# Ledger of designs, part 108: peptides against a protein of PDB entry 4N7V

Target 1, 222 residues: chain A of PDB entry 4N7V
Amino acid sequence: TLRSITSPLVAHRLKPIRQKTKKAVVSILDSEEVCVELVKEYASQEYVKEVLQISSDGNTITIYYPNGGRGFPLADRPPSPTDNISRYSFDNLPEKYWRKYQYASRFVQLVRSKSPKITYFTRYAKCILMENSPGADFEVWFYDGVKIHKTEDFIQVIEKTGKSYTLKSESEVNSLKEEIKMYMDHANEGHRICLALESIISEEERKTRSAPFFPIIIGRKP

## One batch from the design tools (peptide; made by RFdiffusion4, then SolubleMPNN)

Design b2_p20_4_s2 (from b2_p20_4, 9 letters changed)
Fold by OpenDDE base, seed 2:
Structure b2_p20_4_s2 (fold): chain B 222 residues (1-222), chain A 20 residues (1-20)
Amino acid sequence: as target 1 above (222 residues)
Amino acid sequence: DELLEKAREELIKEAIHIDL
């Protein structure tokens, strides 16, 4: 099943973006829908032959073939849906489209990892918790120039000198110089606070069922 | 937002590695 290889993509709260590759163009629209345009080249002109339009919650996939499959010239936005439209739920998507859905999912996950959900200003740093899940990326920009980037897989440190290195285990973290440990301790505390606030705010958002509370900014730069 | 702009620039550089 498709569900065994990926979950429905989530594009809520993401700002519009359009990214072109050789074979496809992927877009997040103002409506927070995701479009994958399959591109073919004929006589040095690019045409959109197939479009997958995915709902913001990832559960509905609309597929159409511009100009009856002849293709539509590539433009600055996806071509409008035609009269020949197929509509599928996530669990009923034909296998022939699974790779294209996975492509959209990977792109959305990347965008989420670069989209601030919580910005938290401390006395020493600007902390940012991102939208991706599980294990959202967490970045700390210290005002003195030190930077720390945490993911589920690693921690990257950039020192004042510009020296950069990656930590992949607790033993490596424990072996850091004492001065760097101080930055790491602050980053970890900021991370804990952001996760706690995310939980509380998400619960209130669920109860009120109003406009989204995120993204949110806590505190201010000194 | 300056942070968002920088994040998007970095995102574009990473996104070029995603293909069908």
Scores: peptide ipSAE 0.040, ipTM 0.750, DockQ to the pose 0.044
Fold by OpenDDE base, seed 5:
Structure b2_p20_4_s2 (fold): chain B 222 residues (1-222), chain A 20 residues (1-20)
Amino acid sequence: as target 1 above (222 residues)
Amino acid sequence: DELLEKAREELIKEAIHIDL
């Protein structure tokens, strides 16, 4: 099943973006829908032959073929759907479209990993918890130039000198220089706070059923 | 927001590696 390969993508709260590759253009729209435009080149002109438009919650996929399958010249936005539109639920999406859905999902996940959910200014750093899940990325930009980027898989450290390295195990973290450990300790504290706030705010969102509270900014840059 | 701008730049770089 498609579900065994990927979960429904989640594009809520993401800002619009459009990314072109050789074979496709993927977009997050103002509506927070996600579009995959399949591109083919003919006579030095690029044409959109197929479009998958995925709802912001990933559960509805609308598929259409511009100009009755003849294609529409690639533009700055997806072509509007006309006739012969197919609509599927996530669990009923034909297998022939699974790869394209996965493509959209991977892109959305990447965007989420670069989309601030909580920005927290401390005395020493700007901390950012991102939108991706599970294990949201967490970035710490110290005002003195040190940078720490935490992901589910690794921790990247960029020192003042520009020296950068990646830590993939606790043993490597424990082997850090004491001065770097201080930055790591601060980063971890900021991370803990952001996660706690995320939990509290998310619960309040659930209770109030109001407009989304995220993204939020806590504190002020010194 | 410079950080958001840089983040988007990095996003674009990484997204180039995502292809169909």
Scores: peptide ipSAE 0.040, ipTM 0.748, DockQ to the pose 0.044
Fold by OpenDDE base, seed 1:
Structure b2_p20_4_s2 (fold): chain B 222 residues (1-222), chain A 20 residues (1-20)
Amino acid sequence: as target 1 above (222 residues)
Amino acid sequence: DELLEKAREELIKEAIHIDL
């Protein structure tokens, strides 16, 4: 099943973006829908031959073939649906479209990893908890130039000198220079606070049935 | 937010590696 390969993509709260690759253009629209435009080249002109339009919650996929399947010239936005429109639920999506859906999902997950959910300003750093899940990315931008990027898989450190390295185990973290450990301690505290706030805010959001509370900014740059 | 824009630029660079 498609579900065994990927979960429904989640594009809520993501800002619009349009990214072209060799075979496709993927977009997150103002509506938070996701479009995959399949691109073919003819006589040095690119044409959109197929479009997958995926709902913001990933559960509905609308597929259409622009210009009666002849293709529509690639533009700055997806072509409007015309002929051969099909609508599928996530669980009813034909297998022939699974790879394209997975492509959209991977892109959305990448966007989420770079989309602030909580921004928290401390005395020393700008801390950012991202939208991706599980294990949201957490970035700490110290005002003195040090950067720490935490993911579920690793921690990247960029020192004042520009020296960059990746930590993948607790032992490597414990082997850090004392001065770097101070930055790590601050980053970890900021991370803890952001996670705590995310939990509290999410619970209140659930109760209020209002517009999304996120993204949120806490504090201000000194 | 300049940092956000830089993050999006990095995203675009990473997205180049995503293919069908």
Scores: peptide ipSAE 0.038, ipTM 0.743, DockQ to the pose 0.044
Fold by OpenDDE base, seed 4:
Structure b2_p20_4_s2 (fold): chain B 222 residues (1-222), chain A 20 residues (1-20)
Amino acid sequence: as target 1 above (222 residues)
Amino acid sequence: DELLEKAREELIKEAIHIDL
């Protein structure tokens, strides 16, 4: 099943974006819906032949073929749905569309990894917890130029000198120079705080059923 | 996934939405 290989994408709180590739354009709309436009080229003109419009919660997929499948000239936004629209739930999506959905999902996840959920200013750094899940990306931009990027898979360090390296194990982290460990310790503390705040704020959101509290900024740059 | 890789590259370059 599709569910066995991916979860419904979640585009809530994401800002609009439109990313063009050779064969597709993927968009997050103002409505937080996600559109995948499949592009074909004819006579040096690009046409949208198929559109998958996915709800912000990923659970509803609307598929349509512009101009009865003849295609619609590629524009700055997805073509509007016309007649012959197919609507599917996530669990009822035909297998032939799974790859396209996965593409949308992965793109959204990527965007989420670059979308601040919590920005926390410490005395020494700007810490940013991103929207992706599980294991949200966490970036720390130290005011002195050091950068640390934590993901679920690795930790990237960029030193003042511009030297960059990636750590993929605890042993590698433990082998860091003492001076870098200090930055790592600070980053980890900021990360813990952001995660704690995320939990608290999310719980309050649930209780109040209000508009989203995120993204949020804690503190200010010194 | 070539399509995703290209998108990833552009997204990384732009560092979108991190302008806080």
Scores: peptide ipSAE 0.031, ipTM 0.657, DockQ to the pose 0.084

Design b2_p20_4_s3 (from b2_p20_4, 10 letters changed)
Fold by OpenDDE base, seed 1:
Structure b2_p20_4_s3 (fold): chain B 222 residues (1-222), chain A 20 residues (1-20)
Amino acid sequence: as target 1 above (222 residues)
Amino acid sequence: DELLEKAREELIKNAIKIDL
């Protein structure tokens, strides 16, 4: 099943973006819907031959073929749907579209990993908890130039010298230079605080049922 | 926000690596 290889994508709170590749253009719309435009080139002109429009919660997929399959010239936005539209739920999506859905999902997940959910300014750094899940990315931009990027899988450190390395185990973290450990300690504290705030704010958001509270900014740069 | 712009640029660079 599609569910066995990916979850429904979630594009809530994502800023609009349009990214072109060789075979496709993927967009997050102002509506937070996700569009995959399948692009073909004929006589040095690019045409959109197929469009997958995915709802913001990933559960509804609308598929159409511009100009009855003849294609529509690639523009700055997806072409409007034609009269011949197919609509599927996530669990009823034909297998022939799974790869395209996965493409959209991977793109959305990437966008989420670079989309601030909580920005927290400390005395020493700008801390950012991202929108991706599970295990949201966490970035710490120290004002002196040090950067720490935490993911579920690794921690990347960029030192003042520009030296960059990746840590994948607690043992490697424990072997860090004392100076770097201080940065890591601060990053971890900021991370803990952001996670705590996320929990509190999410609970209030659930209760109010109003406009999204996120993204949120805590404090200001010194 | 300059940092946000850099993040978006990085996102775009990474997105280029993803294709059908």
Scores: peptide ipSAE 0.037, ipTM 0.742, DockQ to the pose 0.044
Fold by OpenDDE base, seed 3:
Structure b2_p20_4_s3 (fold): chain B 222 residues (1-222), chain A 20 residues (1-20)
Amino acid sequence: as target 1 above (222 residues)
Amino acid sequence: DELLEKAREELIKNAIKIDL
């Protein structure tokens, strides 16, 4: 099943973006829908031959073939759907479209990893918890120039000198110089706070069923 | 937000690695 390969993509709260590659253009629209335009080149012109339009919650996929399958010239936005539109639920999506859906999902997840959910200003740093899940990316931008980027898989450190390195295990983290550990400790504290706030705010959001509370900004730069 | 824009730049760089 498709579900065994990927979960429904989640594009809620994501800002619009359009990214072109050789074979496709993927967009997050103002509506928070996701569009994958399959591109082919013919006579030095790029044409959109197929479009997958995916709902913001990833559960509905609308597929159409511009210009009766002949394709439309690639533009700055997806071509409008015409006739002969197919609509599928996530679980009913034909297997031939799974790779394309997975592509969209991976892109959305990447965008989420670069989309602030919680921004928290501390005395020493700007901390940002991102939208991706599970294990949201967490970035700390210290005002003195040190940067720490935590992901589910690694921690990247950029020192004042510009020296950059990646830590992939707890042993490596424990082997850090004391001066760097101080930054890491602060980053970890900020991370803990952001996670706590995320939990609390999400619960309140669930209870009130109001407009999204996120993204939020806590504090101000000193 | 300048920080967000920088993040998006990094996103674009990473997105190039994603292909069909």
Scores: peptide ipSAE 0.041, ipTM 0.755, DockQ to the pose 0.059
Fold by OpenDDE base, seed 5:
Structure b2_p20_4_s3 (fold): chain B 222 residues (1-222), chain A 20 residues (1-20)
Amino acid sequence: as target 1 above (222 residues)
Amino acid sequence: DELLEKAREELIKNAIKIDL
């Protein structure tokens, strides 16, 4: 099943973006829907032959073929659906479209990893918890130039000198210089706070069912 | 926001690695 290889993508709260590759253009629209445009080149012109439009919650996929399958010239936005529109639920999506859905999903996840959910200013750093899940990315930009980037898989450290290295285990973290450990301690504290706030705010969102509270900014740059 | 700009640049750099 599709569900066995990916979950429904979630594009809520993401800002619009359009990214072109050789074979496809993927977009997050103002509506927070996600579009995958399949591109073919003919006579030095790029044409959109197929479009997958995925709802913001990933559960509905609308597929259409511009100009009756002849293609529509690639533009700055997806072509409007006209004829021969098919609509599928996530669990009923034909297998031939799974790869394209996965492509959209991976892109959305990447965007989420670079989309602030909580920005928290401390005395020493700008901390940012991102939208991706599970294990949201967490970035700490210290005002003195040190940067720490935490992901589910690694921790990247950029020192004042520009020296950069990646930590993939607790043993490596424990082997850090004491100076860097101080930055790490601060980063971890900020991370804990952001996670706690995320939980509290999310619960309030659930209770009130109002407009989204995220993204939020806490504190101010000194 | 310079940080957001840098993040977007990194996003683009990584996004081009995703292909169908």
Scores: peptide ipSAE 0.040, ipTM 0.752, DockQ to the pose 0.044
Fold by OpenDDE base, seed 2:
Structure b2_p20_4_s3 (fold): chain B 222 residues (1-222), chain A 20 residues (1-20)
Amino acid sequence: as target 1 above (222 residues)
Amino acid sequence: DELLEKAREELIKNAIKIDL
């Protein structure tokens, strides 16, 4: 099943973006829907031959073929749906479209990893918890120039000198110089606080069921 | 926000690596 390969994409709270590649254009719209435009070149002109429009919660996929399959000239936005439209739920999506859905999902996940959910200012750094899941990216920008980037898979450190390295195990973290450990300790504290706040705010958001609370900014730069 | 703009620039660079 498609579900065994990927979960429904989640585009809520993401800002619009349009990214072109050789074979496709992927967009997040103002409506937070996601569009994959399949592009073909003919006579030195690019045409959109197929469009997958995916709902913001990833559960509904609308597929259409512009101009009865003849294609629509590539423009600055997806072509509007035509009369020949197919609508599928995530679990009923034909297998021939799974690769295209996965493409959209990967792009959305990338966007989420660069979209702030919580921004927290400390005495020493700007901390940012991102929207991606599971294991949201966490970035710490120290005011003195040090940067720490945590992902589910690694920790990247950029020192004042510009020296950069990646840590992939607890052993490597424990082997850091004392001066770097101080930055890491601060980053970890900020991370813990952001995760705690995320939990509390999400619960209140669930209870009130009104406008979204995220993204949120806590504190201010000194 | 300057940080957000830089993040988006990095995002675009990484997105170019993703294709069908």
Scores: peptide ipSAE 0.043, ipTM 0.755, DockQ to the pose 0.044

Design b2_p20_4_s4 (from b2_p20_4, 9 letters changed)
Fold by OpenDDE base, seed 5:
Structure b2_p20_4_s4 (fold): chain B 222 residues (1-222), chain A 20 residues (1-20)
Amino acid sequence: as target 1 above (222 residues)
Amino acid sequence: DKLLEEAREELIKEAIKIDL
């Protein structure tokens, strides 16, 4: 099943973006829908031959073929759907479209990992909890130039000198220089706080059923 | 916001690696 390969993508709260590759253009629209435009080149012109438009919650996929399958010249936005539109639920999506859906999902997840959900200014750093899940990315930009980037898989450290290294185990974290451990301790504290606030705010969102509270900024840059 | 600009640049770099 498609679900065994990927979960429904979630594009809520993401800002519009358009990314072109050789074979496709993927977009997050103002509506928070996600579009995959399949691109073919003919006579030095790029044409959109197929479009997958995926709802913001990932559960509905609309597929259409511009100009009856002849293609539409690639533009700065997806071509408007016309006739011969197919609509599928996530669980009923034909297998021939699974790869394209997965492509969209991967892109959205990448965007989410770069989209602030909570920005928290401390005395020493700008902390950012991102939108991706599970295990949201967490970045700490210290005002003195040190940067820490935490993901589910690793921790990247950039020192004042520009020296950069990646930590993939607790043993490596424990072997850090004491001066770097101080930064790590602060980063971890900020991370804990952001996660706690995320939980509290999310619960309030559930109760209120109003407009989303995220993204949120806490504190101010000194 | 320089941080947001850098983040967008990094996003683009990584997004280019995604292909069908």
Scores: peptide ipSAE 0.029, ipTM 0.674, DockQ to the pose 0.044
Fold by OpenDDE base, seed 1:
Structure b2_p20_4_s4 (fold): chain B 222 residues (1-222), chain A 20 residues (1-20)
Amino acid sequence: as target 1 above (222 residues)
Amino acid sequence: DKLLEEAREELIKEAIKIDL
């Protein structure tokens, strides 16, 4: 099943973006829907031959073939649906569209990993908890140039010298230079605080039925 | 996934960090 290889994508709170590749254009719309435009080139002109429009919660997929399948010239936005539209739920999506859905899902997840959910300014750094899940990315930009990027899988460190390395185990973290451990300690504290704030704010969001509270900024750069 | 790799490469190339 599609569910066995991916979960429904979640595009809530993501800013609009339009990313062109050789064979496709993927967009997050103002509505937070996700569109995958399948592109073909003929006589040096790019045409959209197929569009998958996915709801912000990933549960509804609308598929259409612009201009009766002849294709519509690539523009700055997805072409409008034609009179031949198919609508599917996530669990009823035909297998022939699964790869395209996976592409959309992975793109959204990537965008989420680059989308601030909580920005927290400390005395020494700008800390950012991202929107991706599970295990949201966490970035710490120290004002002196050091950067720490935490993911569920690794920690990347960029030192003042520009030296960059990746840590994948607690043992490697424990082997860090003392100077770097100080940065890591600060990063971890910022991470803890952001996670705590996320929990508190999310609970208030649940209680209130208003617009999303995120993204949120705590403090300001010194 | 080639499409994803292309997208990832473009995102990296453009140094996209949304609202950072």
Scores: peptide ipSAE 0.026, ipTM 0.659, DockQ to the pose 0.072; fails the geometry check
Fold by OpenDDE base, seed 2:
Structure b2_p20_4_s4 (fold): chain B 222 residues (1-222), chain A 20 residues (1-20)
Amino acid sequence: as target 1 above (222 residues)
Amino acid sequence: DKLLEEAREELIKEAIKIDL
């Protein structure tokens, strides 16, 4: 099943973006829907031959073939849906479209990893918890120039000198110089606080059932 | 926001690595 290889994509709260590759253009629209345009080249002109339009919650996929399948010239936005469209639920999507859905899902997950959900200013740093899940990316920008980037897979450190390195185990973290450990301790505390606040705010958002509370900014730069 | 702009530029660079 499609569900065994990917979950429905989640594009809520993401800002619009359009990214072109050789074979496709992927977009997040103002409506927070996601579009995959399949591109073919003919006589030095690019044409959109197929479009997958995916709902913001990933559960509905609308597929259409521009200009009766002849293709529509590639433009700065997806072509509008025609009268000849097919609509599928996530669990009823034909297998021939699974690869294209996976492509959209991977792109959305990347965008989420670069989209702030919580910005938290401390005495020493600007901390940012991102939208991706599970294990959201967490970035700490210290005012003195040090940067720490935490992901589910690694921790990247950029020192004042510009020296950069990646840590992939607790052993490597424990072997850090004492000076760097101080930055790491602060980053970890900021991370803990952001996760706690995310939980509390999400629960209140659920109860309120109104406009989203995120993204949110806590504190101010000193 | 400068930080957001830098993050989006990094995103674009990473997105180029993804293909169908």
Scores: peptide ipSAE 0.032, ipTM 0.688, DockQ to the pose 0.044
Fold by OpenDDE base, seed 3:
Structure b2_p20_4_s4 (fold): chain B 222 residues (1-222), chain A 20 residues (1-20)
Amino acid sequence: as target 1 above (222 residues)
Amino acid sequence: DKLLEEAREELIKEAIKIDL
């Protein structure tokens, strides 16, 4: 099943973006829907031959073929749906579209990893918890120039000198110099606080059923 | 916002790696 290889994409709270690659253009719309435009080149002109329009919660996929499959010239936005539109649920998506859905999902996950959910200003740094999940990316921009980027898989450190390195194991983290450890400790504290706030705010959001509380900014740069 | 622009720039760089 598709579910065995990917989860429904989640594009809630993501800002619009349009990204072109060799074979496709992927967009997040103002509606927070995700569109994958499959692009073919003919006579040095690019045409959209197929469009997958995916709902913001990833559960509904609308597929159409512009101009009856002849294609529509690539523009600055997806072509409008015409006739012969197919609509699928995530669990009923034909296998031939799974790769394209995965493509959209990976893109959305990438966007989420670069989309601030919580921005928290400390005395020493700007901390940012991102939208991706599980294991949201966490970035710490120290005012003195040090940067720490935490992901589920690694921690990247950029020192004042511009020296950059990646830590992929606990042993490597434990082997950090004391001066860097101080930055890491601060980053971890900021991370803990952001996660705690995320939980509290999410719960209040659930209770009130109001407009989204995120993204949120806490504090101000000193 | 400068942070947003930097984030989007980084996103674009990474997005190039995604293919069908």
Scores: peptide ipSAE 0.032, ipTM 0.705, DockQ to the pose 0.044

